# Designs tried in a protein design run: peptides against a protein of PDB entry 7BDX. Part 78

Target 1, 212 residues: chain A of PDB entry 7BDX
Amino acid sequence: EMGAAACTLLWGVSSSEEVVKAILGGDKALKFFSITGQTMESFVKSLDGDVQELDSDESQFVFALAGIVTNVAAIACGREFLVNSSRVLLDTILQLLGDLKPGQCTKLKVLMLMSLYNVSINLKGLKYISESPGFIPLLWWLLSDPDAEVCLHVLRLVQSVVLEPEVFSKSASEFRSSLPLQRILAMSKSRNPRLQTAAQELLEDLRTLEHN

## One batch from the design tools (peptide; made by RFdiffusion4, then SolubleMPNN)

Design b2_p13_1_s4 (from b2_p13_1, 10 letters changed)
Fold by OpenDDE base, seed 3:
Structure b2_p13_1_s4 (fold): chain B 212 residues (1-212), chain C 212 residues (1-212), chain A 13 residues (1-13)
Amino acid sequence: as target 1 above (212 residues)
Amino acid sequence: as target 1 above (212 residues)
Amino acid sequence: SELKKRVIEELRS
């Protein structure tokens, strides 16, 4: 309980750039982000056993951790730190996103995807995650999720790949061969306006790439 | 481990007034400070059993919690919050300071005393703690500690009482009858310059009160 | 890319 409360407060204040800088300027940041990955992994592994209530202290704790990572990744120096000094955490997030089934841990998936999207704003971060083994299959696995918010954040991450020629060129063949075009087209017709717009924009970006 | 890391980061950033305001502006602050007291109490109760290593994750966690309380109490709005909305935490700190033997949990005592001193900057806070049952005996119990830093922070708290006529007048009889003058005089001769100065200043303040 | 700079970064409390 105390851990969840402390992490939640830390998550809240980490929305400030100055707080992120203060976190990263300390000597304890590395340890914190190392343990974060382990804790998130332990939580996901525990789900195969007892259905932890989404509202459990443990769930709140892990949500706060994922939120902190997201807020750190939202800041330029935070992205630099994660990509340079906490790559194992990024690997863990990618792994956990792969280990989770469609509909499983939706809130956590969204937070993790948001963190990866923020990391992808940094070219080094985008390169790192896109060069991860199984990254493209992972995107399509995640896009099979019935949850609109999961799919939205997947589409945003896909767009981040598509919009960076240096990254997309390396994956273009696999991307074209595996692209779930029908799924994206279905999303472009969704009643969720955010999902609809994201899918439409991605389809436009893909069309632009096919003509260049 | 994760809790200790998160709390340590929260402690670090709580040195900022803006972060304290952000913590207190959230809806989770009350719960956090409620659990803080319980966690600190549980730690102190556990010491009578297994000697928890001072460097344990649990110790670090509790130190961070006490540090957060201290930093919150350093800010005007934080003092107001603690005195108005978290009195149980203040009661817990006073209790724990009484439950600890001389030389036991020195670092925690120092942090708790620092928090009480900061609270005492607010007249409402000073009134609240000084009107607590057994407050004066507690001061002398704490001043019997062989640790110079514990004694220093006790003397600072005693000075806070002595310098506020409205508070001191209510306790003056008990204070005069129980004052460990020889102990304070011994501290005024200590090799620790901070302790020496604090004891000298308090002796001067007491002399001033005897002549008024 | 300039296009990526137009995408809102995710921040949460």
Scores: peptide ipSAE 0.040, ipTM 0.846, DockQ to the pose 0.020; fails the geometry check
Fold by OpenDDE base, seed 1:
Structure b2_p13_1_s4 (fold): chain B 212 residues (1-212), chain C 212 residues (1-212), chain A 13 residues (1-13)
Amino acid sequence: as target 1 above (212 residues)
Amino acid sequence: as target 1 above (212 residues)
Amino acid sequence: SELKKRVIEELRS
């Protein structure tokens, strides 16, 4: 319980850029993010047996960890740190997103996707995650999720790839051949306005790329 | 391990006043400090059996908790919060300081004493802790510690009582009758310059009070 | 530029 409480407070204060800088300026940052990946992985591996209640202290602890990673990735120096010094954590997040089934651990999946999106703001981060083995299949796997919020954050990440010519050109053939266009079109008609907007914007961005 | 790492980072960033304000402004603060007291108590109770190595993850976790309390108490709003809303934590710290033997858990004892000293900067805090049952005997118990740093922080806390006429007048009779004057005089001749200075200043303050 | 033109940074607690 105490660990979850402490981590939740750390998550809350990590919404400040100055706090992120303070976390990263300390000699404990590398160790913290290393153990973070291991902890998240251990949690996900433990789910294959018991339906862990989403409200468990362990779940809250892992949510707070994922939130911290997201907040760190929201800051330029945090993105640089993750991409340069905590690549194992990024690899772990990508792996866990692949290991989770549609509808499984929605809240965690959203937080992890948010962190990847923030990392993708940095060109080096976007290159790193998009060049990960199976990244494009992973996006389509995730886009099959029944949760609108999961799908929203997947679409945002896809948009991040599509809007970067240097990154998109490397995977354009695979992207075009595997694109679940009908699913994205269906999302553009969603009753969820955020999902609808994200799908529409992505479709517009894709149309622009087809004409260039 | 992850809990200790998270708590250590929280301790580090809590050195900022703005972070302390952020911690206290959240709806989780009360719960956090409640569990903090329980965790510290559980740790101290576990020591009566196994010589827990000072470098254990559990020890580091508890040190970080005590450090957070100290940093919170360093800020005016933090003192007000502790004195108004987390009195159980203050009571726990006082109790744990009494339960620990001379030479036992020196680092934790120092951090707890530092937190009490910071609380004592607030007149309401000073009143609260000094009116705790057995407070004066506790000071003398702690002043028997062989560790110079423990003794230093005890002397600072004693000075905080002596310098506040309203607080000192309530306990002046007990204080004068039980004062380990020879021990304080010995500390005024210590080779530790910080301890020496603290003992000298306290003796000067006591002399000033005898003439008034 | 290493930063995207369409930046949506997520800061949550």
Scores: peptide ipSAE 0.051, ipTM 0.847, DockQ to the pose 0.021; fails the geometry check
Fold by OpenDDE base, seed 4:
Structure b2_p13_1_s4 (fold): chain B 212 residues (1-212), chain C 212 residues (1-212), chain A 13 residues (1-13)
Amino acid sequence: as target 1 above (212 residues)
Amino acid sequence: as target 1 above (212 residues)
Amino acid sequence: SELKKRVIEELRS
């Protein structure tokens, strides 16, 4: 309980840029993010054996960790830190997104996707993520999720790739050949307005790329 | 390990006034400080049965918690919060200082004393602490510690009482009758310059009170 | 794109 409470407070205050700078300015940041990755991995591995209550202290702790990573990635120096000094954490997040089944740990998937999206705001971050092994198949795996929020954040990450010509050109052939167009078209008809908009924008961006 | 790492980061960033305000501005502060007291109490109770390694994750976690309380108490709104909304935590800290033996958990005693000292900067805080049952005997118990840093922070807390006439007048008879004058005089001859100075200043303040 | 810079996801807990 105490660990989850402390981590949740750390998550809350990490929404401040100054707090993120303070976290990163200390000599403890590297260790913290290393253990974060390990803890998140251990949690996901434990799901196969035990029905982790969604509201458990352990779940809340892992959510807070993912939230902290997201908030760090929301700041330019935080993105730089993650891409330069915590690549193992990014690799872990990518791996865990692949390990989780559709409908499993929806909140955690959303948080992890948000962190990757924030990292993708930076060209170096986007390059690193998109060059990760199995990245394109992972996007489509995640887009098969029944959860609208998961799908929304996947579409946002896909859009980050599509809107960066230097990155998209490297994956364009694989992307075009495997694009779940019918799924994205279905999302553009979603009753969820955020998902609908994201899917429509992505379809427009893809059409623009076909004309170039 | 992860809990200690998160709590240690929270401690580090809590040195900022803005972070303390953020901690207290959330709906989670009350719960956090409630669990903090319980966790510290559980740790101290566990010392009777197991040789807690001073550098254990558990010890570091408790140190970080005590550090957070200290940093919160360093800010006016934090003192107000502790005295108005987390009195149980203050009671717990006072109790734990009494439960610990001389030479036991020196670092934790120092941190707890620092938190109480910070609370004592505010008149309401000083009143609350000084009116706690067994407060005067507790000060003398703590002043028997062989550790110079523990004794230093005890003397600082004693000085906070002595320098506040409204508070000191209520305890003056008990204080004068039980004052370990020889111990304080011995500290005024300490090779530790901070302890020496604090003891000398307290002796001067006491002399001033005798002349009034 | 400049748009990408604006949609920073800050997760406030």
Scores: peptide ipSAE 0.037, ipTM 0.845, DockQ to the pose 0.023; fails the geometry check
Fold by OpenDDE base, seed 5:
Structure b2_p13_1_s4 (fold): chain B 212 residues (1-212), chain C 212 residues (1-212), chain A 13 residues (1-13)
Amino acid sequence: as target 1 above (212 residues)
Amino acid sequence: as target 1 above (212 residues)
Amino acid sequence: SELKKRVIEELRS
């Protein structure tokens, strides 16, 4: 209970750039993010079956941790820190996204995808995550999720790859050969306006790349 | 481990006034400080004997909690919040200070005393803690501690009472009749310069009150 | 360097 409460408050105040800088300026940041990865991994490994009690203290704790990582990754110095000093955490997030079933831990998936998206704003971050083993298959695995929010954030991450020639050129063949076009087309017809727009924009970006 | 790490980071960033305001502006502050009191109480009750492993995760966690309370109490709006909305926490701190033996949990005692001192900067806060049952005997109990830092912070809290006529007038008879003058005189001869100065200043304040 | 022109994810609390 107390750990979840403290971590939730830390998540709340981490919405400030100055608080992120204060976290990173301390000598405890590396250890904190190391333990964060371990805690998230332990939580996912402890998930029995498909049913998650979203309101459990443990779930609240892990949500707060993922929220903190997302807020850190939203800041330029935070992205630099994660990519330079906490690569193990990024690897853990990628692994956990692969380990979770479609529809499982939806809120956690969203936060982890948001963190990766924020990291991808930096070219070094995008290179790191996109060069991770199984990254492209992971994107398609995640895009099979029934949740519109998960799919939205996957599409945004896919677009980050597509819009970066230095990254896309390295994986263009694999990307094109495995692209779940029918799934993306279906999403462009979604009743969710945000998902519809994201899918439509990605399709337009892909069409432009085919003509170049 | 993770709870202690998160709470320690929260302690670190709580040194900022803006972070304290952010903590208090949230809907979770009341619950956090309620659980804080319970956690500190549970820790003290779990202490077996006089030996404390200061480096335990639990100790680190409780230190961070006490540090957060101290930092909140250092800010005007934080003092107002504690005195208006979290009196149970103040009562808990007073109780815990009475429950701990001389020399036991020295670092925790220091943080708790610092929090009470900060609360005492507000007249309403000083009135509240000084009107608590057994407050004067508690001061003398704490002043029997062999640790110079504990004694220093007790003397500072005693001085807060002595320098406030509205508070001192209510308890002047009890205060004078129970004053451990020989102990304070001994502290005025301490080799610790901070303790020596604090004891000397308090003795001067007391002498001034005897002439008025 | 910040190379993406797209909006950063909203900070959460």
Scores: peptide ipSAE 0.075, ipTM 0.846, DockQ to the pose 0.022; fails the geometry check

Design b2_p13_2_s1 (from b2_p13_2, 8 letters changed)
Fold by OpenDDE base, seed 5:
Structure b2_p13_2_s1 (fold): chain B 212 residues (1-212), chain C 212 residues (1-212), chain A 13 residues (1-13)
Amino acid sequence: as target 1 above (212 residues)
Amino acid sequence: as target 1 above (212 residues)
Amino acid sequence: SEELREKFREALA
């Protein structure tokens, strides 16, 4: 209970850039993010089946941890820190996203995807994530999720790759050969306006790349 | 481990006034400080004997909690919040200070005393603490501690009472009748310069009050 | 472009 409460408060205040800088300026940041990865991994490994009690203290704790990572990654110096000094955490997030089934831990999955997207804002972060083993198959695995928010954040991450020539050129062949076009087309017809728009924009970007 | 790490980071960033305001501006502050008191109480009750492993995760967690309370109390709006909305926490700190033996949990005792001192900066806080049952006997109990830092912070709290006529007038008879003068005189001869100075100043303040 | 990706930056309270 107390751990979840403290971590939740830390999550709330980490929305401030100055708080992120204060976290990173301390000598405890590296250890904190190391333990964060381990805690998230242990949580996912402890999940029995597909049912999760979202209101459990453990779930709230892990949500707060993922929220902190997201907020750190929202800041330029935070992205630099994560990519330079906490790559194990990024690798853990990628692994956990692969380990979770479609529809499983949806809220956590969204937060982890948001953190990866934020990391990908910087070219170095995008390169690191996109060059991770199995990254493209992971995107398609995640895009099979029934949750519209998960799919939305996956589409944004896909678009980040598509719109960066230095990254896309390295994986263009694999990307094109495995692209779940029918799934993306279906999403462009979604009743969720945000998902519909994201899918439509991505389809337009892909069409532009085919003509170049 | 993770709880202690998160709480320690929260402690570190709570040194900022803006972070304290952010903590208090949320809807979770009341619950956090309620659980804080319970956690500290549970820790003290679980202490077996006089030996404490200072490096335990539990100890680090409780230190961080006490540090957060101290930092909140260092800010005017934080003092107001604690005195208006979290009196149970203040009562808990006073109780815990009474429950701990001389020399037991010295670092925690120092942080708790610092938090009470910070609360006492405001007249409302000083009134609340000083009107607590057994407050004067508690001061003398704490002053029997062999640790110079504990005694220093007790002397500062005693001085806060002595220098406030509205508070001192209510307890002057009890204060004078129970004053451990020989102990304070001994502290004025301490080789610790900070303790020596604090004891000397208090003795001067007391002498001035006897002539008025 | 980093500017293109910045449009969906998320910080959560």
Scores: peptide ipSAE 0.276, ipTM 0.851, DockQ to the pose 0.055
Fold by OpenDDE base, seed 3:
Structure b2_p13_2_s1 (fold): chain B 212 residues (1-212), chain C 212 residues (1-212), chain A 13 residues (1-13)
Amino acid sequence: as target 1 above (212 residues)
Amino acid sequence: as target 1 above (212 residues)
Amino acid sequence: SEELREKFREALA
């Protein structure tokens, strides 16, 4: 319980750039982010056993951790830190996103995807995650999720890849061969306006790439 | 481990007034400080059993908690919050300081005393702690500690009482009858310059009060 | 472009 409360407060204040800088300026940041990945992994592994209530202290704790990573990745120096000094954490997030089934841990998936998107703002971060083994299959796996918010954040991540020629060129063949076009088209007709817009924009971006 | 890391980061950033305001502006602050007292109490109770290594994750966790309280109390709005909304925490700190023997948990005692001193900056805080049952005996109990830093922070707290006529007048009789003058005199001759100065200043303040 | 990706940057309170 105390851990969840502390992490939640830390999450809240980490929305500030100055707080992120303070976190990263300390000598304890590396250890924190190392343990974060382990804790998140342990949580996901525990789900196959007892259904932890989404509202459990453990869930809140892990949500806060994912939120902290997201907030750190929202800042330029935070992205630099994560990509340079906490790659194992990024690998863990990618792994966990792959280990989770459609509909499983939706809130956590959204937070993790938000963190990855923020990481992808940095070209070095985008390169790192996109070059991860199984990244493209992972995107499609995640896009099969029935949850609109999961799909939204996946589409944004896909767009980050598509809009960066240096990254897209490396995966273009695999991307084209595996693109779940019908799924994206279905999303472009969604009643969720955010999802609809994201899917439409991606379709437009894809059309632009087909003509170049 | 994760809790200790998170709390340590929170402790570090809580040195900022803006971060303290952010912590207190959230709806989770009350719960956090409530659990903090319970956690600190549980730690102290566990010491009578297995000697927890001072360097254990649990110790670090509790130190960080005490540090957070200290940093919150360092800010005017933080003092107001603690005295108005977290009195149970203050009671717990006073209790724990009484439960600890001389030489036991020195680092924690120092942090707790620092928090109480910061609370005492606010007249309302000073009134609250000084009106706590057994406060004066507690001061003398703590002043019997062989640790110079513990004694230093006790002397500062004693000075806060002595320098506030409204508070001192209520306890003056008990204070005068129980004052460990020889102990304070011994401290005024200490090789520790901080302790020496604090004891000398207190002796001067006491002399001034005897002549008024 | 990093600028394009900044559009959807999210920091959560």
Scores: peptide ipSAE 0.278, ipTM 0.852, DockQ to the pose 0.053
Fold by OpenDDE base, seed 4:
Structure b2_p13_2_s1 (fold): chain B 212 residues (1-212), chain C 212 residues (1-212), chain A 13 residues (1-13)
Amino acid sequence: as target 1 above (212 residues)
Amino acid sequence: as target 1 above (212 residues)
Amino acid sequence: SEELREKFREALA
């Protein structure tokens, strides 16, 4: 309980840029993010053996960790730190997103996707993530999720790739050949307005790329 | 390990006033400080049964918690919060200082004493602490510690009482009758310059009170 | 392009 409470407070205060700078300015940041990855991995691995209550201290702790990573990645120096010094964590997040089944750990998936999106704001971060093994198949795996929030954040990450010519050109052939167009079209008709908009924008961006 | 790492980071960033305000501005502060007290108490109780390694994750976690309380108390709104909303935590800290033996958990004692000193900066905080049951005997118990840092922070807390007439007048008779004068005199001859100075200043303040 | 991606930057409380 105490660990979850402390981590949750750390998550809350990490929404501040100054707090993120303070986290990273210390000599403990590397270790913290290393253990973060390990802890998140251990949690996901434990789901196969025990019905982790969604509201358990352990779940809340892992959510807070994912939230901290997201908040760090929301800041330019935080993105630089993650891409330069915590690549193993990014690799872990990508792996865990692949390991989780559709409908499993929805809140965690959303938080992890948010962190990756934030990392993708920088060209270097986007390059690193998009060059990760199995990245394109992972996007489509995640887009099969029944949860609208998961799909929304996947679409945003896809859009980050599509809107960056230098990155998209490297994956364009694989992307075009495997694009779940019917799924994205279905999302463009969603009752969820955020999902609908994201899908429509992505479809427009894809059409623009076909004309170039 | 992860809990200790997160709590240690929270401790580090809590040195900022803005972070303290952020901690307290959330709806989670009360719960956090409640669990903090319980966790610290559980740790101290566990020392009787197991040789807690001073550098264990558990010890570091508890040190970080005590550090967070200290940092919160270093800020005016934090002192107000502790005295108004987390009195149980203050009571717990006072109790734990009494439960620990001389030479036991020196680092923790120092941190707890620092938190109490910071709380004592405000008149309301000083009143609350000094009116706690067994407060005067507790000061003398703590002053028997062989550790110079423990004694230093005890002397500072004693000085906070001595320098506040409204508070000192209520305890003056008990204070004068039980004052370990020879111990304080011995500290005024310490090779530790900080301890020496604190003891000398306290002796001067006491002499001033005798002349009034 | 980085500016375009900033549109959906998320900081969570």
Scores: peptide ipSAE 0.279, ipTM 0.852, DockQ to the pose 0.055
Fold by OpenDDE base, seed 2:
Structure b2_p13_2_s1 (fold): chain B 212 residues (1-212), chain C 212 residues (1-212), chain A 13 residues (1-13)
Amino acid sequence: as target 1 above (212 residues)
Amino acid sequence: as target 1 above (212 residues)
Amino acid sequence: SEELREKFREALA
């Protein structure tokens, strides 16, 4: 309980750029994010057995950790730190997103995807993530999720790749050959306006790329 | 490990007034400080059995918690919050300072005393602490500690009482009758310059009060 | 194109 409470407060205050700078300026940041990755991995591995209660202290703790990573990645210096000094954590997040089944731990998936999106704001971050082994198949795996928020953040991450020529050119062949077009089209008809808009925008961007 | 790491980071960033305001402005502050008190109490109770390693995750966690309380109390709005809305925590700190033997958990004692001193900056806080049952005997108990830092912070807290007529007048009789003058005189001869100065200043303040 | 990606930046309280 206390650990989760402290971590939750840290998550809340990490929405501030100055707090992120303070976290990263200390000598503890590297170890903290290393342990964060390990903790998140341990949590996900524990889900295959006893379904830990979604509202448990452990789940709240891991949500807060994922939130902290997201908030760090929301800041330019935080993105630089993660990409340069905490790549293992990014690798862990990518792996965990692959390990979770559709509909499993939706909130955590959303937070992890948000963190990856934030990292992808920087070209260096986008390059790193998109060059990860199995990245494109992972996107399609995640897009099979029944949760609209998961799918929304996947579409946004796909859009980030598509809108960056330096990145898209490297994976264009694989991307075009495996694109779940029918799934994206289905999302463009969603009753969820955010998902609908994101899918429609991506379809427009894809059409633009085919004509170029 | 992860809980202690998160709490330690929260401690570090809580040195900022803006972070303290953010912590207190949220809907989680009351619960957090309630659990903090309970956690600290549980830790101290655990010391009577297996001597938990001084460098353990649990000890570091509790130190960070005490540090957070200290940092909150260092800010005017934080003092107001603690005195108005988290009195149970202050009561817990006072109790724990009494429960610990001389030489036991010195670092924790120092942090707790620092938090109480910070609370005592406000007249309302000073009144609350000084009117706690057994407060004067507690000061003398703590002054028996062999650690110079513990004694230093006790002397400073005593000085805060002595320098406030509205507070000192209520306890003047008990204070004068139980004052460990020989102990304070011994501290005024300490090789530790901070302790020596604090003891000397207190002795001067006490002499001034006897002449008034 | 970093500016385009900034549009959906998320900082969570």
Scores: peptide ipSAE 0.273, ipTM 0.851, DockQ to the pose 0.055

